# Ledger of designs, part 44: peptides against a protein of PDB entry 4PAS

Target 1, 39 residues: chain A of PDB entry 4PAS
Amino acid sequence: SVNQASTSRLEGLQSENHRLRMKITELDKDLEEVTMQLQ
Target 2, 39 residues: chain A of PDB entry 4PAS as posed
Amino acid sequence: SVNQASTSRLEGLQSENHHLRMKITELDKDLEEVTMQLQ

## One batch from the design tools (peptide; made by RFdiffusion4, then SolubleMPNN)

Design b1_p29_2_s4
Fold by OpenDDE base, seed 1:
Structure b1_p29_2_s4 (fold): chain B 39 residues (1-39), chain A 29 residues (1-29)
Amino acid sequence: as target 1 above (39 residues)
Amino acid sequence: MLEKILQEKQGVESELTKVEAEIEKLKAE
């Protein structure tokens, strides 16, 4: 059901999804940096 | 250090899977 509460929850989850994806990107950058340092 | 970052990434990916599953659940309602 699409009510205001569900819509707000969905928007919150979409924001969290984006946050988590950005965190993965940051971690990948960290991995790249550490890998370079190990060479 | 590498192992720690990989473990954290795995944790984030697990949370992402849960969030995406809940998104799909809400969209299906």
Scores: peptide ipSAE 0.674, ipTM 0.914, DockQ to the pose 0.915
Fold by OpenDDE base, seed 3:
Structure b1_p29_2_s4 (fold): chain B 39 residues (1-39), chain A 29 residues (1-29)
Amino acid sequence: as target 1 above (39 residues)
Amino acid sequence: MLEKILQEKQGVESELTKVEAEIEKLKAE
Protein backbone atom coordinates (compact mmCIF):
# COMPACT_ATOMS: atom_id res chain seq x y z
CA SER B 1 0.00 0.00 0.00
CA VAL B 2 0.99 3.64 -0.52
CA ASN B 3 2.24 5.35 2.64
CA GLN B 4 4.59 8.27 3.29
CA ALA B 5 7.65 6.03 3.21
CA SER B 6 6.61 4.50 -0.11
CA THR B 7 5.80 7.96 -1.49
CA SER B 8 9.20 9.30 -0.48
CA ARG B 9 10.88 6.23 -1.98
CA LEU B 10 8.91 6.66 -5.19
CA GLU B 11 9.92 10.31 -5.45
CA GLY B 12 13.55 9.34 -4.95
CA LEU B 13 13.30 6.65 -7.61
CA GLN B 14 11.65 9.05 -10.04
CA SER B 15 14.51 11.49 -9.51
CA GLU B 16 17.02 8.71 -10.09
CA ASN B 17 15.11 7.61 -13.19
CA HIS B 18 15.37 11.13 -14.56
CA ARG B 19 19.09 11.30 -13.75
CA LEU B 20 19.73 8.00 -15.52
CA ARG B 21 17.72 9.03 -18.57
CA MET B 22 19.68 12.27 -18.78
CA LYS B 23 22.91 10.28 -18.54
CA ILE B 24 21.80 8.10 -21.45
CA THR B 25 21.10 11.25 -23.46
CA GLU B 26 24.60 12.53 -22.71
CA LEU B 27 26.14 9.19 -23.67
CA ASP B 28 24.19 9.14 -26.92
CA LYS B 29 25.62 12.57 -27.76
CA ASP B 30 29.09 11.29 -26.90
CA LEU B 31 28.52 8.30 -29.17
CA GLU B 32 27.41 10.57 -31.98
CA GLU B 33 30.43 12.81 -31.53
CA VAL B 34 32.91 9.92 -31.46
CA THR B 35 31.24 8.25 -34.43
CA MET B 36 31.48 11.45 -36.45
CA GLN B 37 35.13 11.84 -35.51
CA LEU B 38 35.89 8.28 -36.62
CA GLN B 39 34.33 8.81 -40.05
CA MET A 1 36.59 5.14 -26.92
CA LEU A 2 33.48 3.97 -28.74
CA GLU A 3 33.48 0.65 -26.90
CA LYS A 4 33.93 2.40 -23.56
CA ILE A 5 30.91 4.63 -24.12
CA LEU A 6 28.81 1.69 -25.30
CA GLN A 7 29.73 -0.28 -22.19
CA GLU A 8 28.93 2.65 -19.92
CA LYS A 9 25.59 3.11 -21.66
CA GLN A 10 24.81 -0.57 -21.16
CA GLY A 11 25.53 -0.16 -17.47
CA VAL A 12 23.28 2.87 -17.19
CA GLU A 13 20.50 1.08 -19.07
CA SER A 14 20.78 -1.84 -16.65
CA GLU A 15 20.42 0.49 -13.67
CA LEU A 16 17.52 2.24 -15.34
CA THR A 17 15.76 -1.11 -15.78
CA LYS A 18 16.13 -1.82 -12.07
CA VAL A 19 14.85 1.61 -11.06
CA GLU A 20 11.86 1.37 -13.38
CA ALA A 21 11.05 -2.11 -12.09
CA GLU A 22 11.07 -0.85 -8.51
CA ILE A 23 8.89 2.11 -9.46
CA GLU A 24 6.34 -0.25 -10.99
CA LYS A 25 6.52 -2.49 -7.92
CA LEU A 26 5.74 0.43 -5.62
CA LYS A 27 2.89 1.58 -7.83
CA ALA A 28 1.43 -1.94 -7.79
CA GLU A 29 1.46 -2.15 -3.98
Scores: peptide ipSAE 0.674, ipTM 0.914, DockQ to the pose 0.917
Fold by OpenDDE base, seed 2:
Order: structure tokens, then C-alpha cells, then sequence
Structure b1_p29_2_s4 (fold): chain B 39 residues (1-39), chain A 29 residues (1-29)
């Protein structure tokens, strides 16, 4: 069942999901940079 | 430094798994 509370929670989770995925992207770039510097 | 970043990434991936599971749970309700 979709109610206001569930909708708000879902929207918050979707935002967090996006944030976490972006953080992974940033960390992958950090890994690339460090790897390049170690070469 | 590589190890530290890899450890942080693993932590973020773990949180992502939890968030995605909760999203699917809410969508199934």
C-alpha cells in the first residue's frame, strides 16, 4: 500500500541511493588517481 | 591509500545494498 509516509520514505531512499552511487563514482575516480600516481 | 579507499568503497556498497533492498520492499507493498 502506498501512503504519504511510504512515499516520503521511498523518495528519501531514492535520494540516498543516488547519493551512494555518486559516492562510488567518486571513490572509483580516487582509485584511478592513486593508481596512476603509483605507476 | 589504495587499501583505505577500497575499504570505504566496500562500506558504501554495503549501504547501497541495504538501501536498494528497502526500496524494493516499499515498492512491493
Amino acid sequence: as target 1 above (39 residues)
Amino acid sequence: MLEKILQEKQGVESELTKVEAEIEKLKAE
Scores: peptide ipSAE 0.674, ipTM 0.914, DockQ to the pose 0.922; fails the geometry check
Fold by OpenDDE base, seed 5:
Structure b1_p29_2_s4 (fold): chain B 39 residues (1-39), chain A 29 residues (1-29)
Amino acid sequence: as target 1 above (39 residues)
Amino acid sequence: MLEKILQEKQGVESELTKVEAEIEKLKAE
């Protein structure tokens, strides 16, 4: 069963998951930029 | 610089895998 503590943890993890996914997007953009500069 | 960004991305992907696994664990309970 999901208690109040587990629910709070889940919400925190979902926020972290989103942050990490956005960071990957940013890094991919950085990679694109660097790749273009190296050409 | 390219290698540095790739390494950072790999680190973030590893953390993402960990977080997603924990999310699925909590949802399964």
Scores: peptide ipSAE 0.674, ipTM 0.914, DockQ to the pose 0.943

Design b1_p29_3_s1
Fold by OpenDDE base, seed 3:
Structure b1_p29_3_s1 (fold): chain B 39 residues (1-39), chain A 29 residues (1-29)
Amino acid sequence: as target 1 above (39 residues)
Amino acid sequence: SELEEKLKKIQEEKSEVEKDLKKTEEEIA
């Protein structure tokens, strides 16, 4: 149904959003590590 | 140096991920 499709899309976007946020966290950790190595 | 290049690469990837994040947030809103 239209409602099911809309819900599925939103859930997909939310899961992707979460994945991207987690990736940012990982990259920030990588940045920290490299920065420390540069010191 | 190699470390400087790694730093640059991570920063570039982060920038790209942040752009994608913004797109999802705009769509969710």
Scores: peptide ipSAE 0.675, ipTM 0.909, DockQ to the pose 0.965
Fold by OpenDDE base, seed 2:
Structure b1_p29_3_s1 (fold): chain B 39 residues (1-39), chain A 29 residues (1-29)
Amino acid sequence: as target 1 above (39 residues)
Amino acid sequence: SELEEKLKKIQEEKSEVEKDLKKTEEEIA
């Protein structure tokens, strides 16, 4: 149904959003590590 | 230096991920 399609799309977007946020966290940790090595 | 290059690469990847994040947030909103 239209509602099921819409909710599935939203859930997919939310999942991707969360994945991307987690990737940012990982990259920030990598940045911290390299920055500390440069100091 | 190699460390500076690594730093740059991580920053570039982060920039791309942030652009993708913005796109998902725009679609969710």
Scores: peptide ipSAE 0.674, ipTM 0.909, DockQ to the pose 0.962
Fold by OpenDDE base, seed 4:
Parts: sequence; C-alpha cells; structure tokens
Structure b1_p29_3_s1 (fold): chain B 39 residues (1-39), chain A 29 residues (1-29)
Amino acid sequence: as target 1 above (39 residues)
Amino acid sequence: SELEEKLKKIQEEKSEVEKDLKKTEEEIA
C-alpha cells in the first residue's frame, strides 16, 4: 500500500542515515590514529 | 609523507560521507 511504501522508504533512509553516522565514527577513529602517528 | 596522504584521503572520504548523511537527513525531514 501507499502507507507501507512510505514507511518502508522512511525506514530505509533511517537505516542508511545510521550506517553513515557509524561510518563517520569509524573515519574519525582513523583520523585520530593517523594524527597520532604523525605526532 | 605517506601518513599525510592517508590523513588527506580519510578527510576527503569523511567529507563525502557527511554529504551523503546530509542528503538522507534532508529526505527524512
């Protein structure tokens, strides 16, 4: 249904949003590691 | 140096991920 499609899209976006936030966390850790190595 | 290039690469990737994140947030809103 239309409502199901809308809900599924939102849930998909929310899951992707979460994935991207987690990726940023990983990259921040990588940045910290490399920065420390440069010091 | 190699480490400086790695740092730059990570920063560039982070920038791209942040752009994608912003897009998802705009679509959710």
Scores: peptide ipSAE 0.675, ipTM 0.909, DockQ to the pose 0.973
Fold by OpenDDE base, seed 1:
Structure b1_p29_3_s1 (fold): chain B 39 residues (1-39), chain A 29 residues (1-29)
Amino acid sequence: as target 1 above (39 residues)
Amino acid sequence: SELEEKLKKIQEEKSEVEKDLKKTEEEIA
């Protein structure tokens, strides 16, 4: 149904959003590590 | 230096990820 399709799309977007947020966290840690090495 | 290049690459990747994140947030909103 339209409702099911909309819900599934939202869940997919939320999952991707979470994945991207986690990736940013990882990259921030990488940035911190490299920055410390540069000091 | 190699470390400076690594820093730059990570910053560039983060920028792209943030753009993608913004897109998902715009779709969710």
Scores: peptide ipSAE 0.675, ipTM 0.909, DockQ to the pose 0.967

Design b1_p29_3_s3
Fold by OpenDDE base, seed 5:
Structure b1_p29_3_s3 (fold): chain B 39 residues (1-39), chain A 29 residues (1-29)
Amino acid sequence: as target 1 above (39 residues)
Amino acid sequence: SSLEEKLQQIQMEKQRVEKDLEETEKKIA
């Protein structure tokens, strides 16, 4: 249904949003590690 | 150096991910 499709899309976007936020955290950790190695 | 190249690569990837995050938030709004 239209409602099911809308809900699924929103949940998908929210899940992706969370995944991307976690990825940024990981990348910041990677940046920290490389920066320390360069020092 | 390889480390400097890695740093640049991570920075570019982070910028890409931040752009993607902005797009998802825009779609959620």
Scores: peptide ipSAE 0.688, ipTM 0.912, DockQ to the pose 0.958
Fold by OpenDDE base, seed 1:
Structure b1_p29_3_s3 (fold): chain B 39 residues (1-39), chain A 29 residues (1-29)
Amino acid sequence: as target 1 above (39 residues)
Amino acid sequence: SSLEEKLQQIQMEKQRVEKDLEETEKKIA
């Protein structure tokens, strides 16, 4: 149904959003590690 | 140096991911 499709899309976007936030956390950790090695 | 290149690569990737994040948040809003 239209409602089911809408909720599924929202859930997909929310899961992707969460994945991207976690990826940023990982990249920040990597940045810190490399920056520390450069010092 | 290799480390400097890695740093730049990570920074570019982060910029890409942040843009993707912005797009998902735009769609959610």
Scores: peptide ipSAE 0.689, ipTM 0.913, DockQ to the pose 0.969
Fold by OpenDDE base, seed 2:
Structure b1_p29_3_s3 (fold): chain B 39 residues (1-39), chain A 29 residues (1-29)
Amino acid sequence: as target 1 above (39 residues)
Amino acid sequence: SSLEEKLQQIQMEKQRVEKDLEETEKKIA
């Protein structure tokens, strides 16, 4: 149904959003590590 | 240096990911 399709799309976007947030966390850790090595 | 290049690469990737994050949030809102 239209409602099911909309819900599925939202859930997909929320999952992607979460994945991207987690990736930023990982990249920040990588930045910290490289920065420390440069000091 | 290689470390400086790695730093730059990570920064560029982070910028890309932040852009993608912004786009998903626009779609959710």
Scores: peptide ipSAE 0.688, ipTM 0.913, DockQ to the pose 0.971
Fold by OpenDDE base, seed 4:
Structure b1_p29_3_s3 (fold): chain B 39 residues (1-39), chain A 29 residues (1-29)
Amino acid sequence: as target 1 above (39 residues)
Amino acid sequence: SSLEEKLQQIQMEKQRVEKDLEETEKKIA
């Protein structure tokens, strides 16, 4: 249904948003690690 | 140095991911 399609799209976007936030966390950890190695 | 290049690479990747994050948040809103 139209409602199901809308909710599925929202859930997909929310899942992607979460994935991207987790990736930022990983990249921040990598930045910290490399920065520490440069010191 | 190789480490400095890695640092810059990670920074560029982070900027890309942050842009993608902004786009998803815009679509959710």
Scores: peptide ipSAE 0.688, ipTM 0.913, DockQ to the pose 0.973

Design b1_p29_3_s4
Fold by OpenDDE base, seed 3:
Structure b1_p29_3_s4 (fold): chain B 39 residues (1-39), chain A 29 residues (1-29)
Amino acid sequence: as target 1 above (39 residues)
Amino acid sequence: SELEEKLKQIEKELQEVRKKLEETEKQIE
């Protein structure tokens, strides 16, 4: 149904959003590490 | 240096991921 499709799409977007946020966290940590090494 | 290149690469990836994040947030809204 339309409702099911909409819910599934939203859940997919939210999961992707979360994945991206986690990736940013990882990259920020990497950035910190490299920055520290350059100091 | 290799470290500077790594830094540059991380910054590039961060920019790309942030762009994708913005796109997903826009679609959620």
Scores: peptide ipSAE 0.659, ipTM 0.909, DockQ to the pose 0.944
Fold by OpenDDE base, seed 4:
Structure b1_p29_3_s4 (fold): chain B 39 residues (1-39), chain A 29 residues (1-29)
Amino acid sequence: as target 1 above (39 residues)
Amino acid sequence: SELEEKLKQIEKELQEVRKKLEETEKQIE
């Protein structure tokens, strides 16, 4: 149904959003590590 | 240096991921 399709799309977007946020966290950690090494 | 290049790469990836995040959030809204 239309509602099911919309819900599935939203869930997919939310999952991707979460993945991206986690990736940012990882990259921020990497950034900190490299920055410390450069100090 | 290698570390400076790594830093540059991380910053580049952060920019790309943040851009994608913004687009995702825009689609959710």
Scores: peptide ipSAE 0.659, ipTM 0.909, DockQ to the pose 0.948
Fold by OpenDDE base, seed 5:
Structure b1_p29_3_s4 (fold): chain B 39 residues (1-39), chain A 29 residues (1-29)
Amino acid sequence: as target 1 above (39 residues)
Amino acid sequence: SELEEKLKQIEKELQEVRKKLEETEKQIE
């Protein structure tokens, strides 16, 4: 149904959004680690 | 150096991920 499709799309976008936020956290950690090693 | 290249790669990936995040947020809102 239209409602199911809309809900599924939103949930998919929200899950991707969360995944991307977590990836940023990981990359920030990696960035910090490399930066420290360069000091 | 290898560390400098890693730094560059991380910064590049951060840019890409932040861009994708912005796009998902745009689609959600």
Scores: peptide ipSAE 0.658, ipTM 0.909, DockQ to the pose 0.923
Fold by OpenDDE base, seed 1:
Structure b1_p29_3_s4 (fold): chain B 39 residues (1-39), chain A 29 residues (1-29)
Amino acid sequence: as target 1 above (39 residues)
Amino acid sequence: SELEEKLKQIEKELQEVRKKLEETEKQIE
């Protein structure tokens, strides 16, 4: 149904959003590590 | 240096990921 499709899309977007947030956390940690090494 | 290049790459990736995050957030809204 239209509702099922909309729900599935939202869940997909939410999962992707979470993945991206976690990736940012990882990259921020990597950034910190490299910055420290450059000091 | 290699470290400077790594720094640049991480910053580039952060920019791309943040852009994608913004796009998903707009679609969720």
Scores: peptide ipSAE 0.658, ipTM 0.909, DockQ to the pose 0.948

Design b1_p29_4_s1
Fold by OpenDDE base, seed 2:
Structure b1_p29_4_s1 (fold): chain B 39 residues (1-39), chain A 29 residues (1-29)
Amino acid sequence: as target 1 above (39 residues)
Amino acid sequence: LQKKLEEIQQEKEKLEKELAEVEAEIAAL
């Protein structure tokens, strides 16, 4: 149904949102590490 | 190391744009 398709799309987007946020957090750690090595 | 810093920053900026698009699509549902 249209509602099922919208729900499945939302669930996919929420999963991707979480993945992206976690990856950004990982990159922030990598930035900190490289910055520390440059000091 | 300076180049690596810039590469990570560029990848972060890319992912932040992708995140903004995902959040905008979530808000539109």
Scores: peptide ipSAE 0.688, ipTM 0.922, DockQ to the pose 0.977
Fold by OpenDDE base, seed 4:
Structure b1_p29_4_s1 (fold): chain B 39 residues (1-39), chain A 29 residues (1-29)
Amino acid sequence: as target 1 above (39 residues)
Amino acid sequence: LQKKLEEIQQEKEKLEKELAEVEAEIAAL
């Protein structure tokens, strides 16, 4: 069904959005740690 | 350490672009 395909695509995109946000948060922590080591 | 900071910043900027594309696609559905 077209509606099922659109729903599955949205769920995949929402999962990827969450993954990317979590990875960016991890990198922000890594940046803080490296910045602290440079001070 | 300076090089490591730059490498992390470059990776972050890449992921922020990917995030913007995903968010734009979500908004278009």
Scores: peptide ipSAE 0.688, ipTM 0.922, DockQ to the pose 0.971
Fold by OpenDDE base, seed 3:
Structure b1_p29_4_s1 (fold): chain B 39 residues (1-39), chain A 29 residues (1-29)
Amino acid sequence: as target 1 above (39 residues)
Amino acid sequence: LQKKLEEIQQEKEKLEKELAEVEAEIAAL
């Protein structure tokens, strides 16, 4: 159904949102480490 | 190290744009 397709799309987007947020958090740690090494 | 900092920052800015697009699509459902 249209509702099932929308729900499956939302679940996919929520998983991608989580993946992106986790990767940004990793990059923030990498930035912190490199910044500390430059000091 | 300065170059590495800039490369990580550029990757982060790219991912933040992708995140904003995903969040906008979520909000449009």
Scores: peptide ipSAE 0.688, ipTM 0.922, DockQ to the pose 0.962
Fold by OpenDDE base, seed 1:
Structure b1_p29_4_s1 (fold): chain B 39 residues (1-39), chain A 29 residues (1-29)
Amino acid sequence: as target 1 above (39 residues)
Amino acid sequence: LQKKLEEIQQEKEKLEKELAEVEAEIAAL
């Protein structure tokens, strides 16, 4: 149904949003580590 | 190390753009 398709799309986008946020958090940690090594 | 910093910053900037697109699509549902 249209509702099922919209729900599945939202769930996919929410999963991708979470994945991206987690990866950005990892990169922020990597940036902190590299910055500390440059000091 | 400076080059590595710049590479991570560039990857982060790319992912932040992808995140903004995903968040915009979520907001449009």
Scores: peptide ipSAE 0.688, ipTM 0.922, DockQ to the pose 0.958

Design b1_p29_4_s3
Fold by OpenDDE base, seed 1:
Structure b1_p29_4_s3 (fold): chain B 39 residues (1-39), chain A 29 residues (1-29)
Amino acid sequence: as target 1 above (39 residues)
Amino acid sequence: LKKELERIKKELHEVRKKLEETEAEIAKL
């Protein structure tokens, strides 16, 4: 149904959003480490 | 190290852009 398709899309976007947030956390840590090494 | 710094900054920019896009799409549903 249209409602099922919308729900599945929302769940997909939420999972991608979570993945992107986790990736930002990893990159922020990498940025800190490289910045510290350059000081 | 400077090249790695620039790589990370670029990747952060792209990931934050994608996050904004996903959040905007979620807000439309």
Scores: peptide ipSAE 0.678, ipTM 0.916, DockQ to the pose 0.927
Fold by OpenDDE base, seed 3:
Order: C-alpha cells, then structure tokens, then sequence
Structure b1_p29_4_s3 (fold): chain B 39 residues (1-39), chain A 29 residues (1-29)
C-alpha cells in the first residue's frame, strides 16, 4: 500500500540519518585527535 | 597530519550535507 511504502521509506531515511549522525561523531573525535597532535 | 586534518574536514562537510538532505526528505513525508 501507499502507506506501507511511505513508512518503509521513512524508516530507511531515519536509519540513514542515524548512520550519518554516528559518522559525524566519529569524525569529530578524529578531528579532535588530529588537532591535538598538531598543537 | 595536515593532510589528514583536511581529509576529515572534507568528509565532515560531505556527511553533514547528506544529513541535511535526509532530514529535508524526512520532513517532506
């Protein structure tokens, strides 16, 4: 159904959004580490 | 280390852009 397709799309986007947020957290940590090494 | 710094900054920019795109698409549903 249209509702099932919309729900599955939303869940896919929410999972990708979460993955991207986790990746930002990892990269922010890497950025901090490299910045500290450059000081 | 400077090359690694620039790599991370570039990747952060790309990931944040993708995040904005996903959030904008979620908001349309």
Amino acid sequence: as target 1 above (39 residues)
Amino acid sequence: LKKELERIKKELHEVRKKLEETEAEIAKL
Scores: peptide ipSAE 0.677, ipTM 0.916, DockQ to the pose 0.947; fails the geometry check
Fold by OpenDDE base, seed 5:
Order: C-alpha cells, then sequence, then structure tokens
Structure b1_p29_4_s3 (fold): chain B 39 residues (1-39), chain A 29 residues (1-29)
C-alpha cells in the first residue's frame, strides 16, 4: 500500500541518517587523533 | 598526516551534506 511504501522509505532514511551520524562520530575521533599528532 | 587531515575534513563535509539531505527528505514525509 501507499502507507507501507511511505513507512519503508521513512525507515530507510532513518537508518541512513543513523549510519551517517555514526560515521560523523568516527571521523570526529579520527580528526582529533590526527590533530593531536600534528601538535 | 596533513594529507590524512584533509581527507578526513573532506569526508566529514560529504557525510554532513548527505545527512542534511536525509533529514530534509525525512521532514517531507
Amino acid sequence: as target 1 above (39 residues)
Amino acid sequence: LKKELERIKKELHEVRKKLEETEAEIAKL
């Protein structure tokens, strides 16, 4: 149904959003480590 | 190390851009 398609799309976008937020957290840690090594 | 720093900054920019796009699509649903 249209409702099922909209729900599945929302869940997919929420999953991708979460993955992207986790990737930002990882990259922020990597950035901190490299920054400390350059000091 | 400077090359790695620039790589991380570039990747952060691209990931933040994609995050903004996903949040904008979520807000339309």
Scores: peptide ipSAE 0.678, ipTM 0.916, DockQ to the pose 0.927
Fold by OpenDDE base, seed 2:
Structure b1_p29_4_s3 (fold): chain B 39 residues (1-39), chain A 29 residues (1-29)
Amino acid sequence: as target 1 above (39 residues)
Amino acid sequence: LKKELERIKKELHEVRKKLEETEAEIAKL
């Protein structure tokens, strides 16, 4: 149904959004580490 | 280390861009 398709799309986007946020957290930590090593 | 710094900055830019795209798509639903 249209409602099932929209719900599944939203869930997919929310899962991707979460994955991207986690990746940003990892990269921010890596950035901090490299920045400290360059000081 | 400088190359790694630039790699991380580039990857952060791409990930933040994708995040913005997903948030914009969520907002349309």
Scores: peptide ipSAE 0.678, ipTM 0.916, DockQ to the pose 0.939; fails the geometry check

Design b1_p29_5_s1 (from b1_p29_5, 14 letters changed)
Fold by OpenDDE base, seed 4:
Structure b1_p29_5_s1 (fold): chain B 39 residues (1-39), chain A 29 residues (1-29)
Amino acid sequence: as target 1 above (39 residues)
Amino acid sequence: SLNNQLKQAILNGDLEKANQLSTQIQQLQ
């Protein structure tokens, strides 16, 4: 149904959003570490 | 922003610029 398709799409977007947020957090941490090492 | 410039310098491998920007950011904190 259209409702099932919408729910599945939302779940996919939520999982991708979570993945991207985790990646941003990791990259920010790596950047901080590199910045500290350059000083 | 200085933070964005720092990110770009690191991504470009411009360590001298990255160090300069890092120092500037630290002085503003």
Scores: peptide ipSAE 0.043, ipTM 0.591, DockQ to the pose 0.013
Fold by OpenDDE base, seed 1:
Structure b1_p29_5_s1 (fold): chain B 39 residues (1-39), chain A 29 residues (1-29)
Amino acid sequence: as target 1 above (39 residues)
Amino acid sequence: SLNNQLKQAILNGDLEKANQLSTQIQQLQ
């Protein structure tokens, strides 16, 4: 149904959002490490 | 090393490459 498809899409987007947030956190940490090494 | 490549990608502003390398590093940990 349209509702089932919408729910599945939302769940997919939520999972992707979580993945992207984790990736941003890791990149921020890596950037901090690089910045510290340049000081 | 992958870590050094990641650092270089960040320093170069190549965020796509940095993102790819970060993912690879995380998969190996």
Scores: peptide ipSAE 0.039, ipTM 0.557, DockQ to the pose 0.017
Fold by OpenDDE base, seed 2:
Structure b1_p29_5_s1 (fold): chain B 39 residues (1-39), chain A 29 residues (1-29)
Amino acid sequence: as target 1 above (39 residues)
Amino acid sequence: SLNNQLKQAILNGDLEKANQLSTQIQQLQ
């Protein structure tokens, strides 16, 4: 159904959003480390 | 340098490149 497709899409977007947020956190840490190493 | 390249990849949002460079840096440490 249209509702099932919409809910599945939302769940997919939520999962991807979570994945991306985790990756951003990792990269923020890496950026900090690299920045300290370059100073 | 690898560190500068990683910094630029992160700032540009190039996650694939950032991951590759981060791995390379870690392997050299």
Scores: peptide ipSAE 0.048, ipTM 0.578, DockQ to the pose 0.016
Fold by OpenDDE base, seed 3:
Structure b1_p29_5_s1 (fold): chain B 39 residues (1-39), chain A 29 residues (1-29)
Amino acid sequence: as target 1 above (39 residues)
Amino acid sequence: SLNNQLKQAILNGDLEKANQLSTQIQQLQ
């Protein structure tokens, strides 16, 4: 159904959003380290 | 160096390039 497809899409987007947020956190730490080394 | 390019990709916020370079670095280690 349209509702099932929408729910599955939302769940997929939520999981991807979580993955991306974790990656952003890692990159923020790496950026902080690089910034500190450049100073 | 690949390591310097990774640092620059991070500084530029280029996630795709950072991931590509990270993978390349890992394959060489």
Scores: peptide ipSAE 0.037, ipTM 0.515, DockQ to the pose 0.017

Design b1_p29_5_s2 (from b1_p29_5, 11 letters changed)
Fold by OpenDDE base, seed 5:
Structure b1_p29_5_s2 (fold): chain B 39 residues (1-39), chain A 29 residues (1-29)
Amino acid sequence: as target 1 above (39 residues)
Amino acid sequence: SLNNQLKTAILNGDDEKALQLSTEIQELE
């Protein structure tokens, strides 16, 4: 149904949003390590 | 240190740099 498709899409977007936020955290850690080595 | 540079190369996905550093570390041991 249209409602089921919409809810499934929303859940997918929420999951992807969470994944991307976790990736940003990882990249921040990597950037910190690089920054320390440049000092 | 070379070990920290190797860790950073791995984190950055720089396989060529990681290989170079690993080789250098091995030669010093």
Scores: peptide ipSAE 0.037, ipTM 0.452, DockQ to the pose 0.011
Fold by OpenDDE base, seed 2:
Structure b1_p29_5_s2 (fold): chain B 39 residues (1-39), chain A 29 residues (1-29)
Amino acid sequence: as target 1 above (39 residues)
Amino acid sequence: SLNNQLKTAILNGDDEKALQLSTEIQELE
């Protein structure tokens, strides 16, 4: 149904959002470490 | 340190640099 398709899309976007947030956190740590090594 | 530089190369995706550093580390061991 249209509602099922919409909810499935939303759930997909929510999971992707979570994944991206985790990746941003990892990249932030990586950047911090690189910055420390440049000092 | 060489180990920290290796970690940085890995984080940057610099495979050539990572290989160079890993070789140097191995030679020192």
Scores: peptide ipSAE 0.036, ipTM 0.438, DockQ to the pose 0.011
Fold by OpenDDE base, seed 3:
Structure b1_p29_5_s2 (fold): chain B 39 residues (1-39), chain A 29 residues (1-29)
Amino acid sequence: as target 1 above (39 residues)
Amino acid sequence: SLNNQLKTAILNGDDEKALQLSTEIQELE
């Protein structure tokens, strides 16, 4: 059904969003460390 | 610090630098 497809798509997007947010957090920490060493 | 430089080398994928730093750290212990 349209509702099932929409729900599945939303769940997929939520999972991807979570993954990307975690990756951004990791990259921010890495960048912070590099920045500290450049100072 | 050497430890921070090692971590950065690992993050950069500079395996040669990481190995050099790791060796130096070990020699100081």
Scores: peptide ipSAE 0.036, ipTM 0.443, DockQ to the pose 0.010
Fold by OpenDDE base, seed 1:
Structure b1_p29_5_s2 (fold): chain B 39 residues (1-39), chain A 29 residues (1-29)
Amino acid sequence: as target 1 above (39 residues)
Amino acid sequence: SLNNQLKTAILNGDDEKALQLSTEIQELE
């Protein structure tokens, strides 16, 4: 149904959002470490 | 530290640097 498709899409977007936020955090840590090595 | 430099080399995909640092660390142990 349309509702099922919508809810599934929302859940997918929520999981993707979480994944992306975690990736941003990881990249931030990586950049911090590189920055420390340059100092 | 050497360990942090190794971690950074790995993160950067610098295999040559990672190998060099790994070797140095191993020699110090």
Scores: peptide ipSAE 0.036, ipTM 0.456, DockQ to the pose 0.010

